# Designs tried in a protein design run: peptides against a protein of PDB entry 9GMZ. Part 2

Target 1, 343 residues: chain A of PDB entry 9GMZ
Amino acid sequence: TGFPLELLTRPATERLAYFENYTVAHPRLKEVYEILMRTIAEPAGASFIFVYGASGVGKTTLRLRVEQKLTELALPKLESDRARVPVVGIEAIAPESRYFNWKEYYTRALITLEEPLIDHKFDYGVRGISRDNFGKINVESKVVAPALRRALENALIHRHPDVFFVDEAQHFGKVASGYKLQDQLDCLKSLANMTGILHCLLGTYELLTFRNLSGQLSRRSVDIHFRRYCADSPEDVQAFKSVLLTFQQHLPLAETPNLVDHWEYFYERTLGCIGTLKDWLKRVLSDALDREATTITLKDLQKRALSVAQCQKMFKEIQEGERQLSETEADVQNLRSALGLGA

## One batch from the design tools (peptide; aimed at target 1 A25)

Design b1_p8_3_s2 (made by RFdiffusion4, then SolubleMPNN; from b1_p8_3, 3 letters changed)
Fold by OpenDDE base, seed 4:
Structure b1_p8_3_s2 (fold): chain B 343 residues (1-343), chain A 8 residues (1-8)
Amino acid sequence: as target 1 above (343 residues)
Amino acid sequence: SPITVDPL
């Protein structure tokens, strides 16, 4: 099973779009997908889901696949309930300033909840929020953050999504003090409680700081670790090679490149992160298509690889996150042992 | 729609 051979006669843009839209259903992605879908279906009184893992592990791909599936499952009900949005997903923006911009966050969330395709007009109960002639939400500059929050609360209640996704959620944590982070978490907790909407925060291991800061969030959160593939695990190495084989078959080139024979080099420059691998292959494919090349060479791969210095930095961030998780697991085992519960 | 394929 490879790419459709008809793509070889198609424009470079269509060939690249095929690969961009292609997703390998690798074991770690399937596992996390199943856990996340089950948790969304049966939250059991949880208000938050935390999905954490390495940068480039594939969290955005996971989110988009869950959003697609929730939309597909909701379609029969959306025909009768035209006010409902099955899922909402936003990416948290890194603050340019030392302060998280709540006004921008609420505005982006409202815009995403109110895509032009929603025929059912909703009144947010807030002056200075309007729809243009195309149904696009416009927020006047005079609208203050507390008013935007109330508008978002009302919109979330009315649209009733099964989950509210926030990707790159570690950007909430980039506020210069732990106190401001607590206030942000309390704000998010209040939003989830007021709306009854399940929130899923996806991000790097920096989200572990969020997990530890609020003993009150811990009681109402589900944690999902999206692991990378580890080179010390024969099973993980085999899964990583299988992903390379699958990508090799789905590169729309006249000659199938041998990626699998270079698996160690791919591992060295991706740290076992499939998103990083896909992004690398996408850049290399784009270069090959621009040159009308029949295949991809090792030199083409090397030209678009992350530098060793970038990989070393990313690896240190991963090791610190994995260490913090291992310490937390040890603390849980120590607590269980101290409680007289078997390990 | 995204194309999803199982790894071989």
Scores: peptide ipSAE 0.030, ipTM 0.619, DockQ to the pose 0.926
OpenDDE base, seeds 1, 2, 3, 5: peptide ipSAE 0.025, 0.026, 0.026, 0.025; ipTM 0.638, 0.635, 0.610, 0.630

Design b1_p8_3_s3 (made by RFdiffusion4, then SolubleMPNN; from b1_p8_3 with S1M T5V)
Fold by OpenDDE base, seed 4:
Structure b1_p8_3_s3 (fold): chain B 343 residues (1-343), chain A 8 residues (1-8)
Amino acid sequence: as target 1 above (343 residues)
Amino acid sequence: MPITVEPV
């Protein structure tokens, strides 16, 4: 299986777009996808799902695939229920200021819930929120955060998504005090409770701080670890090589590059993160297409690789997150043993 | 539409 050969006669933009839209269904992505889809279908009284893993592991790809699938599954019902939105996904933005901008968050969430394709006009019950003639939401500057929250609560109840996704959710944690983080979690918890909508927070290992801060969230949360591939696991190395083999077959170039023979170099510069690998290959493919090159070389790869210093920093952040998880797993085992529950 | 393929 490979790219459609017709792409070789197509513009560079179409060739690049093919690879950008291509997703390898690698084992870790499939596993996390299946767990996430099952948890969304049967939340069992959970109000939150936490999906955590390394930067560049593929969390955004996971989200987009789940959003696509939930939309596809909802299509037969959306014909009869034009008010329903099957899924809503936003990205949390790193605050430029020392304070999380709840007004911006609620505004973005409302804009995403009220996509222009929704013919069914909804009254938010809040003055200063309107739709233009194109169905785009306009929020007047005078609308305060508590009013936007009520509008979002009403919109979530009315649109009734199966899940509310927040990508890059570690950005909630960048607020300089643990107290502000707790207040933010309590706000999110209150939003989930008031709406009855399941929230899924995707982010880096910095989300582990959220898990530990609220013993009340822990009772109503499902945790999903999106692991990277580890070089000390023969199975993980084989899976990583299979991903490289699949990518080399799906690069729309006249000559298939040999990526698999360089697997150690790819591993060194991606830390086993498939998103980082894909983004690297996109940059290299773009450069190759701009030069009308027939293939990609090791030199082309080296030109677009992350620096060793970047990889060392990223690896330190990963190791700290993996360590914290291992300690938590050990604490659970110790607790089970102390309770007389076998290991 | 995004293409999802299993590793070979």
Scores: peptide ipSAE 0.018, ipTM 0.528, DockQ to the pose 0.932
OpenDDE base, seeds 1, 2, 3, 5: peptide ipSAE 0.018, 0.007, 0.000, 0.014; ipTM 0.494, 0.459, 0.353, 0.484; seed 1 fails the geometry check

Design b1_p8_3_s4 (made by RFdiffusion4, then SolubleMPNN; from b1_p8_3, 4 letters changed)
Fold by OpenDDE base, seed 1:
Structure b1_p8_3_s4 (fold): chain B 343 residues (1-343), chain A 8 residues (1-8)
Amino acid sequence: as target 1 above (343 residues)
Amino acid sequence: EPIEVEPL
């Protein structure tokens, strides 16, 4: 069943918003979603979840859908516990310097956690943190990182989210020295331990370098690999074609475009990453709606496609990440063999 | 053949 046909008479903004909000439950997304939801419900003493995969695989979509579901599941409890926030999610910013800006991280986390819709005002016990007339958190520039950390720790304890999401978490690893990277890992570990709040770090394969630096984090972490679709797998190709079929039916256009016939071109320019595919289709849909076009053509797709050079760069980054994971799997087998446990 | 996938 395609998009609601009534959208064809609606403004371009509503038609675009429909497609933006539409999420295909493709097999890899569904699998990772189910694993993530189960792990959040039953962390089994884990303090961290690492979700890693290619750029544009759909990690942000996964996060947003989990945030939505956790919010829906919490609604009956929020009526009785007005202090509770079901979930908090932030994006880690790339450091402008060789050091991660913890002050900015704590400020953004605190602002996100203390959404204006929460009736219950919290006293942070920190001078220079206030709420405006709209309930928005204001942090004075004079507030130092250790004070912001204490405020965030207290807020996380008081609001008790089921999980704290950090998107683009590979940015924690973008530091000049391995020693300071260990200090950052210990800082995150301490925050999770002091608050009792489960942290989910989503990122590219660069997150593996960060994860592997701490054997102590490894003992308290769950790993989730969000894989792309591979063209060498018939099952993955079939799943990718099914995603194209679903998207073509949910493009709010008068004439349904045939995306499936162009599956190889879509694969070439997305590397099997459904987020990259969706973002490409959003750009093409926006252009079509601006022109009041009845459909999308191959020429419209070509205008908004990633260049071959961009795809080649992205593919090298993916291959390096997939190689590192494959080596880790081989290292586990070698370790098991060396321990006499068998493969 | 490809099949329609439900929304998440």
Scores: peptide ipSAE 0.208, ipTM 0.907, DockQ to the pose 0.195
OpenDDE base, seeds 2, 3, 4, 5: peptide ipSAE 0.149, 0.173, 0.139, 0.151; ipTM 0.886, 0.895, 0.882, 0.887

Design b1_p8_4 (made by RFdiffusion4)
Pose (drawn by RFdiffusion4):
Structure b1_p8_4 (pose): chain A 343 residues (1-343), chain P 8 residues (1-8)
Amino acid sequence: as target 1 above (343 residues)
Amino acid sequence: APVEGSLL
């Protein structure tokens, strides 16, 4: 397999768009996607899905692909319920203040729930907020956060989304003190419990500070780790080389450059994160198409790679996250012994 | 061997 040969006659813009729209279902992403879909289809009391992963591992692409896939299920379902949004997805806003702005979060979440059939919803539940009949949801600045949250709860319980996505969930950790971390997530827990809607949180390894704050949160959450490819296990190396081969075969050029020969350097500057690899390859392809190059040279790759210091910081954070998320037989035995079960 | 791929 490979890129369509017709693209050679087409201008560089078509080649670049093709490579941008190209995706690879590498094993780690496939497994994480399967787990996430299975868990969303049946939460069974869980009120959170934590998706931990390094920067550039593909959390956003996963969110988008699962949103598109779930939207497909909604079309047959719509014949039964005319007013139902299948999936709602938003991004956590990094606040300018010391603490996360819950009022702005509620406002954006309610805005994202705009539908053309707004007549079906009627009143949101609290005065002061309504659509301006121009397709935009208007909220008043005098409306307080408790009333806005109550309106969001009512809107969510009415629409009943399958899953609620909060991309970049590490921004929830912006707090004004050292004790507000548990309350920051308890508020979202209460919202999810009352609305009966699973809140899937995606973020980098900084989200691990939101892991196990309390036993209630521990039970109300499901951990999904989007592990990067590690050079320690040969199988992961084989998979990383294989992804490079797929990219080598699928980037539009006159002749396919050799990328497997330079797999070590790619791993050095990408740490196995597939998104970081594709961004680099797309940048190099764009640089090459400017000069109409027939192949990719190592010099081109080196020109637009990542700095050593950047990759050192990436690896430090990744090591910390993998160390925190590691699970061994020793931990299972310790828990068995402390539980008094034995063996 | 190459890994499976697709377009968006």

Design b1_p8_4_s1 (made by RFdiffusion4, then SolubleMPNN; from b1_p8_4, 5 letters changed)
Fold by OpenDDE base, seed 5:
Order: structure tokens, then sequence, then C-alpha cells
Structure b1_p8_4_s1 (fold): chain B 343 residues (1-343), chain A 8 residues (1-8)
């Protein structure tokens, strides 16, 4: 089924919002979703889940779908336990400085965890944290990072979410000169241990550096690789074409554009990343709606495509991440062979 | 199909 035909008579803003909110349930997203949901339900003593993959593969879409599902599953329990938050999700911000801003991270986490709709006011025991007249948390500039951390620990314990999501988590890797990335990992590990809350870090292949630095995290972490579609796999090519067909049916335009016939061009400029594809189509749809166009042309696509230079840079970053994973898989096979465990 | 030549 395509988009609701009624959208053709609606304002451009409503037509664009429909496409923005539309999610294609593609095979890789479904697979990673099922693994992640199972791991959250049965963490088996894990304190961390790492979800890594290419930029624009769809990690934020995965997070939002899991957050929605966990909220739906928790609704019957939330009637009896009004203090509970089923899930919390934040995006880590790229610091303007050369180091990760923990004060900003803790502030954002507290604000997100204490949405105004929560009836139970919790006193964090920290001077300079208050609620405004609208129930929003206000954090005074004088509150220091260690005090904000204690407030977040207390809030996480009290609200007891099933998981704490951090999107763009590679930004924790931005350390000042003289500091170690290990200290950032130990800080995160301590927060998870002190609260008893499962943390899910979503990010690029730069998260592999986090995985490799702590042999202790490897024992208490679950790794989930969110793969792109590969052009060398006939099954992946067919899945990618099926995604294009679905997007083509869900673009709220008077004439359905033929995206599938251009699948190689879409693959060239997205590297098999469905998030990158959706963002591209969103930009092109916005331009078409602004012009009151009946369809999308190849020229419209070309105007909003990533440059070849951008795609080459992204592809090098992907190849390095995929190489590191393949080497790790080979090392596991070599270890098994050396242990006399058949390959 | 082979990866586009522009990405090799």
Amino acid sequence: as target 1 above (343 residues)
Amino acid sequence: PPLPSSLR
C-alpha cells in the first residue's frame, strides 16, 4: 500500500512530515531490531550493548523503534508504578572543544529522564537543580559535573529504565590532550554499574575502539553490527531495490517516480545505507513540494546527491570498519583452530 | 554487480 492519496490535497508541510515519519521495515533493520529487543529482555549480566555501523545506516531509526516498543510493552506496569520510565534515549553531542562535555551530557540526560509528564517529583539532593513552573528541570550554571552525575545516578535508580540509549556515542572518544580514552570508558562503566541500568551505545565504527580498549567491557558487553547492503550480494541488492520500491510508493507526489530503474545511482551515492537514502529523498521531496512539482526527476536527484568526493570519504571509513571486524572474525577462527575447536 | 568504479 502506498501513501494516503488524501495527502495530495494537503499542505507541503504535512506531505513532508508523512515521509519523514515513514519507516521502511527493511531486512537488516528487522534483524538488528530483533537481536536488540531480545538482548534488552535477557541481558544475561551484560552492562553494555554496542550497536555499530556506517554513518547513515539507520541507527537512530532503530533506537526510536525500540524506544516506542519498550514504551508500549511497559504501559500496563506504568499504571501501578508512576515513578518508572521504561526507556531513556539521548544523542551525544560533538563537543565544540577538543574534549567531551560531561556536564552537558549529564544535564541533557537529566532533562530527558525528567520529562514534565512525570507526576512524581524527585529531589536529587543537589543545590541548583530545580523544576520550573512547567515542571521542566532547570540546572544552574554553578552546578559542577560530579554533582550532575550523582543526580543522574539517583534519577536512573529511581526511574529504573530497561535501557539507557546513547546515540552518536563515538563522541565519547573525543578526549583532551593528556587524557586517555580508557578514563571515559571507566566513567561510563561506573555509571552503568552504580545504577544497575543497561546502557546501549549506538555509533559509527569508531565505537570499535571502545570495544577493543577494555577486555573487561568485552565480558559485559553485547556487540551488534548494523550492516549496510552490499552490491556484491544478490540478496542485498534485491533488498535495496525493494527499499527503493517502497520509498517510491510512499513519496506523496501526484505521479509515482521510478526510483528502482536508477538503483545503481542510488547505491553509488548511499553506499547501501538506508538512512542516507531516506535523507536524500527527503531533501529532493522538499524541493519538489516547494516547486509544486508532480514528480521527481533524475535532475532533482542529482541536485541533492552527495558528491563523489563525499561518497569516497564515507566509503573509506566503512572499509576500515568492515576490515577491523573481518580481522576480529579471522582472529576468532584462528583462536578456535589453535584450541582444537573445529572451524 | 561490481561496485561503481568511482568508489574503487
Scores: peptide ipSAE 0.016, ipTM 0.590, DockQ to the pose 0.031
OpenDDE base, seeds 1, 2, 3, 4: peptide ipSAE 0.005, 0.005, 0.000, 0.000; ipTM 0.418, 0.425, 0.372, 0.413

Design b1_p8_4_s2 (made by RFdiffusion4, then SolubleMPNN; from b1_p8_4, 4 letters changed)
Fold by OpenDDE base, seed 5:
Structure b1_p8_4_s2 (fold): chain B 343 residues (1-343), chain A 8 residues (1-8)
Amino acid sequence: as target 1 above (343 residues)
Amino acid sequence: MPLESSLR
């Protein structure tokens, strides 16, 4: 099934929005989705879930789909509990300074948790946190980070989400010293423990540093590796070609482009990352719609492709992350052998 | 089979 043919008569903005909102349910996304949904339903005493993988693998897409599903599943309960928020999702911001801005994090978390349309308003017990006439949270500049943390703890307890998502969570690791990183991890752990709310951190392979720094987090965390597709796996190559076939059917153009015949070029410039592929196709579609083109060409693809230098840099970052995970698997085998459990 | 299931 392709895109709705009626889109061909619709404005370019609506055609682009269709493709932006379209999600391919590819095998790796489905696998990680099922693991994540199961872990949220049955956390078994876990306080954290770590979802790590390459930049552009599709972690934000995973988050948004889980948020949608958790919201849908919670609807019957929200009729009886007007204070409840089923799920909260934020993106961590890269700090402009050498240090993560906790004040900004707590402010964004409060604003997202306390959406203006929520019927049951909560008093945070903190002077300088208020709602405007539109129900929007206002945080005065004088409010300090410890007061914002207490407000967020109270709000999380009161709203009782099934999970708190933090996307781009590698930005917590942007600190000048290992000591400050430990303090940040202890701060996050304390927030999860004080609220009883499960935290899911999504990010790049830089999240592996958090796993390794806290043996206490390791005992209360579930790890989920969101893998890219690998060209050395025939099954992964077939899955990647199937994604290209699905995207070519869902590009709202008069003539269906043949993307599958160019699969090696798409793989070379995406490294098997479906988010990177979607973003590339979105840019090319936008250009085609601006020109009122009937299809996209190889030249249109080449114009919006990542450079070879960008791909080489991204590939080195991926290889380093995949190596660290492979070493961890070898360490488990070595530990089993050392314990006399056999290989 | 193409996994056509759009997670909507």
Scores: peptide ipSAE 0.008, ipTM 0.503, DockQ to the pose 0.573
OpenDDE base, seeds 1, 2, 3, 4: peptide ipSAE 0.007, 0.000, 0.000, 0.007; ipTM 0.498, 0.390, 0.509, 0.479

Design b1_p8_4_s3 (made by RFdiffusion4, then SolubleMPNN; from b1_p8_4, 3 letters changed)
Fold by OpenDDE base, seed 5:
Structure b1_p8_4_s3 (fold): chain B 343 residues (1-343), chain A 8 residues (1-8)
Amino acid sequence: as target 1 above (343 residues)
Amino acid sequence: APLESSLR
């Protein structure tokens, strides 16, 4: 089924919002969603889940869909336990400075965990943390990072979410000169251990550096690789074409554009990343709606495409991440062979 | 065939 035809008579803002909120349930997203939901339900003593993959593969979409599902599943329990939050999700911010801002991270996490819809007021025992007249948390500038951490630990224990999501988690890797990335990992590990809350870190292949630095995290982490579609796989090419077919049916335009006939050009400029594809189509749709256009042309696509230089940079970053994973898989096979376990 | 629009 395509978009609701009544959208053609609606304002451009409503037509764009429909497409923005539309999610294609593509095979790789379904697979990773099922693995992630199962792992959250049965963590088996894991303290961390790492979800890594190319920039623009759809990790934020995955997070938001899991947050929605966990909220829906928790609704019957939330009637009896009004203090509980089923899930919390934040995005880690790239620091303006050369180091990760833990004070900002803890502040944002507290604000997100204490959304005004929660009737149960909790006192964090920290001077300079208050609620405004609207129930929003206010953090005074004088509150130091260690005090904010204690407040977050207490809040996480009290609210007891099934998982704590951190999107763009590669930003924890931004360390000042003289500090070790290990200290950041030990800080995160301590937060997960002190709260008993499962942490899910979503990010680029830069998260593999986190995985490799701590042999202790390896024992208490589950790894989930969110793969892109590969042009060398006939099944992946067919899945990518099916995504294009679905998007062309859900663009709220008077004439359905033929995206599928241009699948190679879409693949060239997205590297098989569905998030990158959706963001591209969103920009092109916005331009078409602003012009009151009946359809999207190849010229409209070309105007908003990533440059070849941008695609080449992104592809190098993907190849390095995929190489590191393939080497790890080969090392596991070599270890199995050396142990006398069949390949 | 078009893919599903939701994971719900």
Scores: peptide ipSAE 0.016, ipTM 0.554, DockQ to the pose 0.562
OpenDDE base, seeds 1, 2, 3, 4: peptide ipSAE 0.009, 0.011, 0.007, 0.010; ipTM 0.552, 0.520, 0.403, 0.527

Design b1_p8_4_s4 (made by RFdiffusion4, then SolubleMPNN; from b1_p8_4, 5 letters changed)
Fold by OpenDDE base, seed 1:
Structure b1_p8_4_s4 (fold): chain B 343 residues (1-343), chain A 8 residues (1-8)
Amino acid sequence: as target 1 above (343 residues)
Amino acid sequence: SPLPSSLR
């Protein structure tokens, strides 16, 4: 089934919004979604979930779909427990300085957790935290990071989300020293332990550095690799072509473009990352709608493609991440073999 | 298995 044909009579803004909101349920997204949902339901004493993969693989789409599902599943309980928030999700900000801004992190987390729709006002026990007339949290500049942490801990305990999502979590690692990185991880670990709330960190392969820094985090974490599609796998190529077929059917244009015939070019410029593909098609669709074009051409695609230099940089980062994971898997197999447990 | 309804 393609896009609703009624969209062809709608404004360009509505046609673009349809495509932006459309999600292709591709095999890797489904797999990671099922693993993540199961892990959230049954964390088995884990305090952390790490979801790592290439930039543009679709981690944000995964998060949004999980957030939607957790919200849907919580609706019957929210009628009786009006204080509960089913899920909270934030993006980690890249530090402008050599230091991670914990004050900003706690403030953003608290603002996101304490949405206006919550009828029950919570007393944070911290002077300088208030709600405006719209129920939005206001944090005064005088409130220090330790006080904001206590407020967030209390809010997380009171609201009891099934999971706390942190997107772009590799930004925690962008600190000047390994010692400071360990202290930050210990801080996050303490927050998860004190609140009893499962944390899910989503990010690039740079998150693998966190996996090795704390033997205690490793023991309390579940790892989920969100893989890209690989051109050396016939199954992955077929899945990627199927995604292109689905996207071409869901572009709200008068004439269906033939994207599938250009699959190699799409693969070359996306590295098998579906988020990168969607963003590319979104830009091309926007240009086509602005011109009132009936379809998308190869020339339109070329105009909005990532450069070869960008793709080469992204590919090197992917290869390094995939290598590190492959070595870790091999090390586990070697350890098992050395222990006499078999491969 | 069918895709979860939340992904459709």
Scores: peptide ipSAE 0.007, ipTM 0.501, DockQ to the pose 0.185
OpenDDE base, seeds 2, 3, 4, 5: peptide ipSAE 0.006, 0.000, 0.006, 0.000; ipTM 0.466, 0.369, 0.463, 0.377

Design b1_p8_5 (made by RFdiffusion4)
Pose (drawn by RFdiffusion4):
Structure b1_p8_5 (pose): chain A 343 residues (1-343), chain P 8 residues (1-8)
Amino acid sequence: as target 1 above (343 residues)
Amino acid sequence: SAIEGSLS
């Protein structure tokens, strides 16, 4: 397989768009996707899905693909329920203040729930907020956060989304003190419990500070680790080389450049993160199409790679996250012994 | 061997 040969006659813009729209279902992403879809289809009391992963591992692409896939299920279901949004997805806003702005979060979450059939919802539940009949949801600055949250809860329980996505969930950790971390997630827990809607939180390894704050949160959450490819296990190396081969075969050029020969350097500057690899390859391809180059040279790759210091910071954070998320037989035995079960 | 891929 490979890129369509017709693209050679087309201008560089078509090649670049093709490569941008191209995706690879590498094993780690496939497994994480399968687990996430299975868990969304049947939460069974869980009120959170944590998706831990390094920067550029593909959390956002996973969210988008699962959103598209779930939207497909909604079309047959719509014949039964006219007013039902299948998936709602938003991004956590990094606040300018010391603490996360819950009022702005509620405002944006309610705004994202706009639908053309707004007449079906009627009143949101609290005065001071309504659509301006122009397709935009208007909220009043005098409306307080408890009333806005109550309106969001009513809207969510009416629409009943399958899953609620909060991309970049590490921004929830912006707090004014050292003790507010548990409350920051307890608020979202209460919202999810009352609305009966699973809140899937995606973020980098900084989200691990939101892991096990309390036993209640521990039970109300499901951990999904989007592991990067490690050079330690040969199987992961084989998979990383294989992804490079797929990219080598699928980037539009006159002749396919050799990328497997430089797999070590790619891993050095990408740490196995597939998104980081694709971004680099797309940048190099854009640079090459400017000069109409027939192949990719190592010099081109080196020109638009990542700095050593940046990769050192990436690896430090990744090592800390993998160390925190590691699970061994020793931990299982320790828990068995402390539980008094034995063996 | 190449891994499976597609367009978005």

Design b1_p8_5_s1 (made by RFdiffusion4, then SolubleMPNN; from b1_p8_5, 6 letters changed)
Fold by OpenDDE base, seed 5:
Structure b1_p8_5_s1 (fold): chain B 343 residues (1-343), chain A 8 residues (1-8)
Amino acid sequence: as target 1 above (343 residues)
Amino acid sequence: MPLPSSLR
């Protein structure tokens, strides 16, 4: 089943929005989704879930699908408990400075927890946090980070989400000179422990640095590796081709482009990352719609492809992350062997 | 399969 044919008579904005909102349920996304949903339902005393993988693998898509599902599952309970928020998700911002802005993080988290449409408005007991005439949270510039943290702790306890998502969580690793990454991690641990709320951090392989810094995290965290598709695996190549086939059927164009015949070129310029593929196709679709084109050509694809230099840089970052994980697996085998547990 | 020569 392809896109609704009625879209061909609709404005370019609606055609683009259809493709933007379309999600391919590819095997790696489904696998990680099932693991994540199970872990949220049965955290077994975990305080953290780490979801790590390549940039553009689809972590934000995973988050949004889990948020949607948790919201749907909570609807019957929200009728009786209108103070509850079933799930909260934010994106960590890259700091303009050399260090993570905790004040901005707490402010964004509070705003997200206290959407104007939520009933039973909470009083934070903090001077300079108020609601405007539209029920939107306003935080005065004078409010300091420790006060915002207390407000967020109280809000998380009151709203009691099943999970707190932080996307692009590698930005917590941005520390000023003289500060330790451990202090950032201890701050997050304290927030999770004080609230009793499960935190899910999604990010790049830079999150492995957080995993490795704390033997205490290893006891209270679940790790989920969101893998890319690998060209050395026939099964992964077939899955990647199937994703291309699905995308070509869901591009709202008069003539269906043949993306599958160019699968090697798509793989070369995405490194098997489906998010990178979708973003590329979105840019090319936008250009095609602006020109009122009937289809997408190889020239249109080439115009919006990542450069070889960009792909080489991204691939080096992926290889380093995959290497660190492989070393950890080898270390587990070595530890088992050293314990007299057969390999 | 080896990575495309452009990424080596």
Scores: peptide ipSAE 0.013, ipTM 0.503, DockQ to the pose 0.029
OpenDDE base, seeds 1, 2, 3, 4: peptide ipSAE 0.005, 0.000, 0.000, 0.000; ipTM 0.440, 0.407, 0.356, 0.428

Design b1_p8_5_s2 (made by RFdiffusion4, then SolubleMPNN; from b1_p8_5, 5 letters changed; failed a check: a repeat of another design)
Amino acid sequence: MPLESSLR

